# Ledger of designs, part 71: peptides against a protein of PDB entry 4KTY

Target 1, 266 residues: chain A of PDB entry 4KTY
Amino acid sequence: YVLNDIGVIFYGEVNDIKTRSWSYGQFEDGILDTCLYVMDRAQMDLSGRGNPIKVSRVGSAMVNAKDDEGVLVGSWDNIYAYGVPPSAWTGSVDILLEYRSSENPVRYGQCWVFAGVFNTFLRCLGIPARIVTNYFSAHDNDANLQMDIFLEEDGNVNSKLTKDSVWNYHCWNEAWMTRPDLPVGFGGWQAVDSTPQENSDGMYRCGPASVQAIKHGHVCFQFDAPFVFAEVNSDLIYITAKKDGTHVVENVDATHIGKLIVTKQI

## One batch from the design tools (peptide; made by RFdiffusion4, then SolubleMPNN)

Design b2_p14_8_s4 (from b2_p14_8, 9 letters changed)
Fold by OpenDDE base, seed 1:
Structure b2_p14_8_s4 (fold): chain B 266 residues (1-266), chain A 14 residues (1-14)
Amino acid sequence: as target 1 above (266 residues)
Amino acid sequence: SYALDLQEIVDSLK
């Protein structure tokens, strides 16, 4: 979780699981220095740099370019005209070294690229980390712990009202740390995510959220537990929008989201 | 990654 400098990332479809190699390169020349530079760019107080809770939260913000000119610009439009297509990256080293050299965000990334770079960042700083892939990963954009699908009376999805979405797969990270700020038993693996999905208290960041807490249905603990919970355990709520403006819940499916969660075992 | 077509999800559950 710290010493391995090459890994495998799961992606694709739940019924057609694929793997790709990713070189983390946390021991390559200049990479640790770049990780320190990232924290410098974040203006992170020196007193917090030894705290994995603070470091992982800052990392989740800084690996994406939003808010703070962090490392990677996300793009999902399949154009990628002004940079490198996300699928062309094979590891973290080139991305991090380009960021350090240019001092500008690197284009482009998607979830596995964000997760790969973030994994390098965490491991460089001595935080055990791994990448997790969630198939049928919900994006709850209004923090109600539901995947709301609005339907017209004819059964067609109302795309205007439907704001939530579902990724075919999504990758994020788990970082190992103690959580003195949480009740006993909620240390260990913490979900952290650098893919810019939702604003968390003023920045596009996510976590650390206690995996154990989430598994036991506790979403009241910092940070961003409701969002992570929703990614893996949202119910699909089918809501018919009536012509008179009323909404009627027609169906609930508790089995569709988070069909498979995969991580590499050492 | 990509966002799933929600209509396909709806249709699959009918």
Scores: peptide ipSAE 0.588, ipTM 0.940, DockQ to the pose 0.896
Fold by OpenDDE base, seed 2:
Structure b2_p14_8_s4 (fold): chain B 266 residues (1-266), chain A 14 residues (1-14)
Amino acid sequence: as target 1 above (266 residues)
Amino acid sequence: SYALDLQEIVDSLK
């Protein structure tokens, strides 16, 4: 989880799983220096740089360009005229070296690019890390731990009322660390995510969230456990908006979100 | 070119 510099990222559909190679290149010239530079740009105290909790949280913020002129600019509108299309990247090295050279955010990334670069960052700094792909990944944007899907009376989605969304797949990272800030038993793998999805106490970042806590429904544990829990375990709530303004729950699906979670086994 | 087919799928959930 630290020494392997080439990985596999899972994507596609749950019934048509696909894989893509990704070169992490954590041992390539200039990459470690760039990771240290990233922490410098974050103005991270030297005392915190040995703490994987702080490092992974800072990394989740800095791998995306939002808030802090971090590494990657996300784009999902299929317009990439001012940079490199997300699908054109084959590894982390070119991205990180460009960031170090230009000292400006690199365009463009999507979830697997963010996860790939973040994986390099974590491994460079000695934190065991892996990429995780979640199929049918929920994006709860109002922190109610459910996907509210509003329907017209004809059954079509009401896009105006429906604010939550679901990705066919989403990639994030898990980092291995102890959690002395949590009760005993909640160390080990921690979910961290550098794809800018939601604001976490003023910044687009996510984690570390204890995987064990998520598995056992302990959403009160720092950091961002409710959001990560929702990504993998939200109920789909189908609500019909009546013409008179009333809302009726038509159906609840508790099995669709997080249908499959995949990671490479070394 | 290579596409990874990332998309939001709210409409397909109905």
Scores: peptide ipSAE 0.191, ipTM 0.808, DockQ to the pose 0.146
Fold by OpenDDE base, seed 4:
Structure b2_p14_8_s4 (fold): chain B 266 residues (1-266), chain A 14 residues (1-14)
Amino acid sequence: as target 1 above (266 residues)
Amino acid sequence: SYALDLQEIVDSLK
């Protein structure tokens, strides 16, 4: 989880799982320096740089360009005129070195690119890390721990009533660390996500969230456990918006989100 | 990655 500089990222559809190679390159020239530069740009105190909780949270924020001119600009609209299409990247090295040289955010990334770069960042700093792919990954936009699907009376989806969405797949990272700030037993793998999805206390960042806590339904623990929980375990709530303004829950599907979570073992 | 068409999900339940 630290020494391997080449990995495989799972993507595609749950019924058509695909893999892509990703070169993390944590030992390549200039990469560690760039990771330190990232923390410098974040104005991270030296005292915090030895704390994997703080480092992973800062990395979560800084690998994306939002808020702080971090490493990567995300784009999902298939228009990549001012940079490199996300699919063209094959590893973290070119991205990080470009960021270091230009001192400007690099265009463009999607979830696996964010996860790849973030994985390099964590491993460079001695934090064991892996990439996790979740198929049918929910994006709970209003923090209600459910995936809302609004329907008109005719059965057509009304996409304007919620910003909740479901990714065909989503990639994030798990980082291994102790959690002295949490009760005993909630250390180990922590979910962290640098793909800009939701604002967390003023910044687009996510985690570290205890995987063990989430697995056991404990969403009260810092950081961002409710959001991560919703990504993997939210119920689909089918709500009919009636003409009279009332909402009626027509169906609940507890099996659709998080159909498959894949990660590699070292 | 892409956001799924929710209508397709709904239609699959019919």
Scores: peptide ipSAE 0.568, ipTM 0.933, DockQ to the pose 0.857
Fold by OpenDDE base, seed 3:
Structure b2_p14_8_s4 (fold): chain B 266 residues (1-266), chain A 14 residues (1-14)
Amino acid sequence: as target 1 above (266 residues)
Amino acid sequence: SYALDLQEIVDSLK
């Protein structure tokens, strides 16, 4: 049993898959201390720090800066003037050490940066973890397990009504743990996501959600299973919003979201 | 990563 400190993250397009190396550096000096510091900033009780369920959930919240002055500030608008462009990072070590030193959120990250740092956090704390890339990843904004695309009568997308979105790709993490809080069979890999996408019970966090439960269509189990399910399996619902205020479902596509899910074997 | 242009998706499926 050996945890790698260097990994590969998949990104790009589904028909043009790209890979980038990422140095996790979970064994580097100061990294474990920084991970403990992150949990301290989260005010996590010592009794919970040995529980991978609690640790991974706290990590999903704290790796992003939202709500709690966590590690990384996200930026997707190509404005990186006050920090480091997401593409410039090559590993987790510099980010975590900067956070520890400055005690302020580090700018900037996108999904693979969040996933990379989160992977370091998990591995550093002895939780087996890997990064997962989902191509055509849905972002369900209104928690209805659908990707609702509202159209004007002329066929153009109504951007005001359409709140959901689709990422060309999205990266998150899977962490290996038992789930005594769930029925038998739903342990193992758990989806966790530190990229700030949706609020989960007061914080931008996601998971742990049982991968096995999601694969079998069980979205009733904690945590955030509906959101993760929607990321990989939501139907595209094309809805025409008529001038009279009525909505008409024009089409449904059950094949578009989650075209490919890729992860490196641990 | 980036958010896909939903109009392109709509156009591709119709």
Scores: peptide ipSAE 0.578, ipTM 0.937, DockQ to the pose 0.900

## One batch from the design tools (peptide; made by RFdiffusion4, then SolubleMPNN)

Design b2_p15_1_s1 (from b2_p15_1, 9 letters changed)
Fold by OpenDDE base, seed 2:
Structure b2_p15_1_s1 (fold): chain B 266 residues (1-266), chain A 15 residues (1-15)
Amino acid sequence: as target 1 above (266 residues)
Amino acid sequence: DQYVLDLQEILKEHK
């Protein structure tokens, strides 16, 4: 989880799983220096750089460009004229070296690119890390641990009212660390995500959230456990918006989200 | 095709 510099990222559909090779390159020239530079740009104090909790949380923020001129600019609108299309990247090295040389955010990334670069960052700094792919991954926009899907009376989705969304797949990272800030038993793998999805206490970042805590429904444990829980286990609430302005719950689906979570084994 | 990884927000297009 630290020594491997080439990996596999899972994507596609739950019934048609696909894989993509990704070169992490954590041992390539200039990469460690770039990771240190990232922490410098974050103005991270020296004392915190030895704490994987702080490092992973800062990395979650800095791998995306939002808020802090971090590494990658996300784009999901299929307009990539001012940079590199997300799918064109094959590894982390070119991205990180470009960031270091230009000192400006690199365009563009999507979830697997963010996860790939973040994985390199974590491994460079000695934190065991892996990429995780969640199929039917929920994006809870209002922090209520459920997907509120508003429908027109004809059954079509009301996109204006529906703020929550579901990705066919989403990639994030798990980092291995002890969690002395949590009760015994909730160390180990921690979910961290650098794809800018939601604001967490003033910044677009996510985690570390204890995987064990999430599995056992302990969403009160820092950091961002409710959001990660919703990604893998939220119910779909179908609400019909009537013409008279009233809202009626039509159906609840507790089986749709988090159909499959996969990661590469050693 | 390395340029297509089929990322989609499926709920926004659901009927």
Scores: peptide ipSAE 0.215, ipTM 0.772, DockQ to the pose 0.142
Fold by OpenDDE base, seed 3:
Order: C-alpha cells, then sequence, then structure tokens
Structure b2_p15_1_s1 (fold): chain B 266 residues (1-266), chain A 15 residues (1-15)
C-alpha cells in the first residue's frame, strides 16, 4: 500500500463498475519535496509531521484549495475554461509539480483527482493508503445522518429546498494507522477525504475516521465519523412540500445509499 | 472512453 506507484480507480455505476489507471508517482523527482512544501504551506508544526493522524487530517485539507490555497481547485460545472478538465489528468505528478512551481492552486479536480493526489501525498510520506469508491454516496450538509429530499406535489425535486445530494459514485482514501486517541479496536484503516464537501471545524477537510467505528455505528469518535457514516449509510427521506407550507414525509429508503464500496486488492 | 467518468448528482434527477 506504499510501494505501488500506479493504481486503479473505480468509478461508474454500481451495476456497471469501471476502472481507470492512475499514476501516483510518489517516488518521482520533486514529489517528496512537494509533499513537504504542502505541509509547510499548511504551517504544520514539525512535531506533528511524524503523526499520521495529524498528517492525514492536514492532507485532507491541503489537497483541496479551499481555505488555505491548497493543491487542487474543484469544479463540477463541465466548463473548466481556465484550466485542465478533471478527466484529462492521468496521475498526480503533473499536478503536484505544477503546484510546487506556480505556488498556486491547480485547476481542476473532481473526486478521483483529489483521491489520486491525496493517495500520492499519503504514500509519499510513508502512510499506507488506498483509494476507495462508494457507489450511491450521500452528501449530508446539515449533519443529521440522513438525506432530506424535498419534493414538489408533482413529485419533482424541489432544488431550492433540497440541500443534500447523492453522487452516483464518490472516491476518497483510506489510510492505515494506529489510533491511540480512540478506544482499542478502532485503529487500522481510517477514512480521509480531500474532496471539498463539508466544513469540519473551520476547514474543508474530512477524517481520519475509523472504518471499524463506522462499520459498527460508532459515530461519536473523531474525526468526522458522522459525515462518513452518512456517506455510506444514510436514509433517503422524501418530503413533500405542500402548497400550504406543510411538509409530509412520503417515503423513507434505507437501502439506496452505500450500495457498494470498492478498492483495489493488493 | 477514459475521459467519460459520468459523475452525477443523481438526486437532482429524481422523479
Amino acid sequence: as target 1 above (266 residues)
Amino acid sequence: DQYVLDLQEILKEHK
């Protein structure tokens, strides 16, 4: 999980799983220097740079450009006029070297690009890491562990009222580490995500969240376990907004989110 | 086509 410099990222649909190659290039010239530069830009204390908990959390913040002029600018508008379309990237090296050279955020990324660059960052710093893909991945924006889908009386989605969303797929990372800050049994794989989705205590970052904790419904442990739990296990709550202003729960779907989580076997 | 990854916010199209 550290030595491989070429990987596979899963995407597509749950019933039509697709893969693409991604070059991590953690051993290529300038990449380690760039990873150190990223931590410098984050003003990370030297004492914390040997702690995978702190490093992965800082990385989740710095791989995206929000808040701190980090590595990648996200864009989902299908225009990408002032940079490289997310689908054009084939690996992490060009992105990281451009960031180091220009000292400005690189345009543009989406989830697999963020995950690819973040995977390089983690592996470069000696943290075992892998990319995971969640199909039907929820984005809970109000921390209630459910997807609130507001419908008009005709059954169409009310886009103004509906703030939560579901991706057909979403990529993030798992990093291997001990968690002495958590009870015994919650070390191992930790979910971390650099795609800017939600603000976590002041910055767009996510994790490390114990995969074991999430699997067993323990969302009280740091960091961002409720958000990651919601990504893979939230209920869809369909709410009809009536013309008289009342809201009625029409349906609850507890099976739609998190249909499949896939990662490359080593 | 490796450039078509078809990322979508699927709830926006719910009927």
Scores: peptide ipSAE 0.099, ipTM 0.726, DockQ to the pose 0.145
Fold by OpenDDE base, seed 4:
Structure b2_p15_1_s1 (fold): chain B 266 residues (1-266), chain A 15 residues (1-15)
Amino acid sequence: as target 1 above (266 residues)
Amino acid sequence: DQYVLDLQEILKEHK
């Protein structure tokens, strides 16, 4: 059980791994109050606030602004008008305090910002948490557990036929908890992700998904195990879209996604 | 920054 208020987040590319410092600041003045405020905004019952499963899932939803006017607005367009560019943030404190003060979503974040703030939220509420960076992280948009790459007959990529994508890297969180709702052995680290990527039962949220379950290919367990599995282990499926409308699988690459997963507890 | 990889580049690397 480590409660460091400063951490390191890995980013960049697999052949150019970079690190950045992040101040979680879970012990700073007003941060715990803000975390409680976040749960209040989520209209979370008091009875559920002691359950790390519920808390982490609510946090996953509330750290992003979608659906519920949560903490952070994501942006990946390199413009970042009307806010702070994601790279300018150095920690969670300013973000959370701004949210508490303004009572409006804070602009802007990308994955490591979401993960940083979410890590603060979890740790502040007594849930052991760490940030995980996955290089070549797939975003399976249609929940088929594969990364579809469509090719024209000339061999060029047709990006219009799928919404699947691959991040150069993606950061999410792992939270430590028991999972009495799952079979024995699937407690421990649970993947949770506050970066708004996919809708999960009505909200942009992800997890908790049992890391052990995912490692053993068990994607049937709540919550969002298929999505997390796809992030780290989806096959690249190269599909030629022929003019006659038929699709032909040309190749499968099972080694490209999730080439490197880095996590640091301390 | 985090960004979506160009699939065309991935394809080139795959070949």
Scores: peptide ipSAE 0.590, ipTM 0.919, DockQ to the pose 0.897
Fold by OpenDDE base, seed 5:
Structure b2_p15_1_s1 (fold): chain B 266 residues (1-266), chain A 15 residues (1-15)
Amino acid sequence: as target 1 above (266 residues)
Amino acid sequence: DQYVLDLQEILKEHK
């Protein structure tokens, strides 16, 4: 089990990898109570709280404020005047305690903040967890396992048609658990993500998705395997939007997405 | 913020 309450989060670029310390504080006063409070707000039955599959999935939903007034409000518009800038956080404890005290979502977070708080939540509840950073992380918004980049005839990106996007880096979590709901061999590390990216069966959540399943292309296995697969292995499809309204596939790049996945050794 | 932590949403242009 991972008992470290201080960790390292990787960020930056593939050719300029950077690290940031993060205090998880899963054993500090009030944190366990807050995690239980989070599950209470999610209205989890007691019977489900012992199931890491259910707990991690609920956690992925509740660590973000969307849908259920969860812990963190995400913001990427560089306007943080009504809260704390994402970069100012140094750990999970202040965030979780503020949430418990105010009973309102805490502002603001981005991927590493979500991952940090989620990591605390998982570890606090006895689920082995770690933060994973994916460089050139795809965000497939239409679940076709492709990054569709639409170009004007001059080669510039058509931002109106292009809905998919790529993050220079993205952080999410892996949680260790058995998966009796999956075929034998697909337990172990499961990808879970609390950063609100896509709606999954009615709410912004992601996972648990079997890492082994993703590695072997089994995107049919619950939960959200196609999305996670696309984050690390989608092809870039460059499509020229002709003036006559036709679309032509100009190029396919199968090597750009998921250049590097990094995590601290456990 | 995203600039301090160098988080960027990118679209790779093809020319």
Scores: peptide ipSAE 0.094, ipTM 0.706, DockQ to the pose 0.232

Design b2_p15_1_s2 (from b2_p15_1, 7 letters changed)
Fold by OpenDDE base, seed 1:
Structure b2_p15_1_s2 (fold): chain B 266 residues (1-266), chain A 15 residues (1-15)
Amino acid sequence: as target 1 above (266 residues)
Amino acid sequence: MQYRLSLQKILDEHK
């Protein structure tokens, strides 16, 4: 709900769930102006700024710095020189105000930081939003709805044959809106993600993808439904790469990805 | 912190 300015974000491991408080601060001085500034930087048409579908899609692109000098630079290498480590942030306000002041991307964020800032952006603009945490979250890199794990003939993993990966956890957002561009019944919560993971029609962005559609296996609907579906429901495919270049499927695990999906119900 | 899981570890746990 748009009125809550403090929240809880779930993170950690599936067997060791942790919570982090996050101050969204959507009512703080300068924050709404900063959100408008973000849309200005995106060169978003005025006619689209009242459309939550367009706003959420633009937001998913602009909260990350890729492509368009957006708000946050991601870093996952445990080296945070020239900025603030992701764990040091406690809310969205400092990040957004720094972005507005410097007019340059803010360093650094990981998924919960992206989700926190994106949540503030959505709520500031009157879009009901919440953060979702997915444990064992797949990153399908080749859009085949599978998490491919290649094995050498000796049975060990060959990590060079695919870029697919699994996060211990991943956070994204759900935004509430009608979807007149989709069949009846697929409005409501829409998955949107500002963490830069995959290119979507020329930019690092994701969504809005209908949660109801994804739950029922409908991945044909815009936007980025196959990617979001894969995050929560990819099968692990174990493939042996033979020396002669042939591939043999050794095993399939349909239970590993998306073991737990958590969101605060307040 | 968010990190990518070891595929080898996933494999070993699956066996």
Scores: peptide ipSAE 0.611, ipTM 0.946, DockQ to the pose 0.908
Fold by OpenDDE base, seed 5:
Structure b2_p15_1_s2 (fold): chain B 266 residues (1-266), chain A 15 residues (1-15)
Amino acid sequence: as target 1 above (266 residues)
Amino acid sequence: MQYRLSLQKILDEHK
């Protein structure tokens, strides 16, 4: 396995796929030290720092600023007055070094920025990692493995009741590791995600979730397999919310979510 | 940039 310090991240639309260069810079001065600092800030036990399962899970929490004053503040409101717009970043180095210097979260990131920084973190710590992009990526907020779209009686979307959402695209990471905590065969690539999307047992983090397990529908395995599964395979469930409070399933679309998943070959 | 898709648009396309 040869680690590249420059990568390509896929983004855009499924019918207009775009690529962005990203400098991981895992070999640059101060970057490894910053990654160690991140684990220090997380107050991670020394005994766990050699365990890629624990490291990747902690990393997924700490690369985002939520809960723990981690590395990056996410913003999706198109207002970036107090920092750097997500699109202005070209790599992980400036972000990580700023975090180390200021000891405060860096503004701002979106999914590819989180994934880029997280990729650097993982690679610095000797964990093989890559970035994956999922187009039409679902955000299931109640862990029911569905994209629930609630409709008014007139047939239009009820935005108040509809809490789930779909990203045009979403980037996360896959990290290579053994999973002795899972049955045989579910090691290898593990999905991990530092973009703050859902609370996982008290913190905004995600994974590691066995890619093999998810591919075979084993969503009962730790960590956060249901959420990752839903990102790539949830059905759209159209539900009419009636005035009497009852819900009626009107239609199901099993083809919309996860139309394309791409990653650079390692 | 990453953004949330309009569910109404998705619905309309589904019809």
Scores: peptide ipSAE 0.613, ipTM 0.944, DockQ to the pose 0.925
Fold by OpenDDE base, seed 3:
Structure b2_p15_1_s2 (fold): chain B 266 residues (1-266), chain A 15 residues (1-15)
Amino acid sequence: as target 1 above (266 residues)
Amino acid sequence: MQYRLSLQKILDEHK
């Protein structure tokens, strides 16, 4: 989980699982220096740099460019005119070295690119980490632990009112650490996510969220447990928006989100 | 590539 510098990332569809190689390169020249530089750019206190909880949270913020001119700019519009298409990257090294050299965010990434770079960051700093892929991954944008799909009175989706969305797949990271800030039993693997999806207390970041807590429905524990829980376990709530402004729940699907969660065994 | 699923398609399959 720390020593491997090449990995496999799962992507694609639940019924057509694909894998891609990714070179983490945590031992390559300049990479450790770049990781330290990232923490410097974040103005992270030196006293916190030995705390994997703080480091992983800062990393989740800094691997994306939002808020703090972090490493990667995300793009999902299939244009990518001012940078490198996400699919062209094969590893973390070029991205991190470009960031260190230019001191500007690198374009462009999607979830597996963010996860790949974040995995390098974590492993480089001695934090055991792996990439996790979730198929039918929900994006709950109002923190109600459900996917709200608003319908017109004719039964079709109201795209204007519907703000939540579902990714075909989404990649994030799990980092291994103790959680002395949580009750006993909630250490171990912690979900962390650097893909800019939702604001967490003022910044686009996510985690660390206890995987054990999520598995047992304990979403009250820091950090961002409700969001991670929703990614893998949201119910689809079909809501008809009536002309009079009232909302009526038409149907609930509790089986659609989080069809499969995959990670490579090392 | 990562993309957002069509909610309309999901709805139609749900019916």
Scores: peptide ipSAE 0.605, ipTM 0.941, DockQ to the pose 0.927
Fold by OpenDDE base, seed 4:
Structure b2_p15_1_s2 (fold): chain B 266 residues (1-266), chain A 15 residues (1-15)
Amino acid sequence: as target 1 above (266 residues)
Amino acid sequence: MQYRLSLQKILDEHK
């Protein structure tokens, strides 16, 4: 999980699973220097750079450009006029070296690009890391652990009443570390996500969230466990918004979100 | 590419 410089990222649809190769290149010239530069740009204290909890959290913030002029600018509108389309990237090296050279955020990325670059960052700094793909990945925007789908009285979707959404797939990272800040048993793999989705205590970042904690429904532990939990286990809540302003829950689907979670085990 | 699923399509499939 540290030595491999080429990996496979799963994407596509649950019924049409696809794979793409990604070159992490953590051993390539200039990459370690760039990772250190990233932490410098984050103004990370030297004392914290040996702590994988702090490093992974800073990395989750800095791999995206939001808040801190980090590495990658995300774009999902199919307009990439001022940079490189996300699908054109084949690895982390070009992105990181461009960032180091230009000292400006690199355009553009989507989840697998963020995850790829973040994976390089983690591995380069000696943190075991892997990419995880979640199909039907929920984006809970209001932190209620639900994927709300509002319906008009005629039964059609009202997309204006919530910002919740479901990705066809989403990629993030898991980083291996001890969690002395958590109860015993919640170390090991920690979910971290550099794709800018939600603000976490002032920055677009996510994690580290204990995978074991999430698996057992413990969302009270730092960091961002509720959000990660919602990504993989949100119930779809179908709510009819009546003309009188009342909301009626019509149905609940607990099987739709997180239908498949894939990661390389070896 | 990563994209957000149509909620209407999800609804239709749920029916």
Scores: peptide ipSAE 0.616, ipTM 0.946, DockQ to the pose 0.917

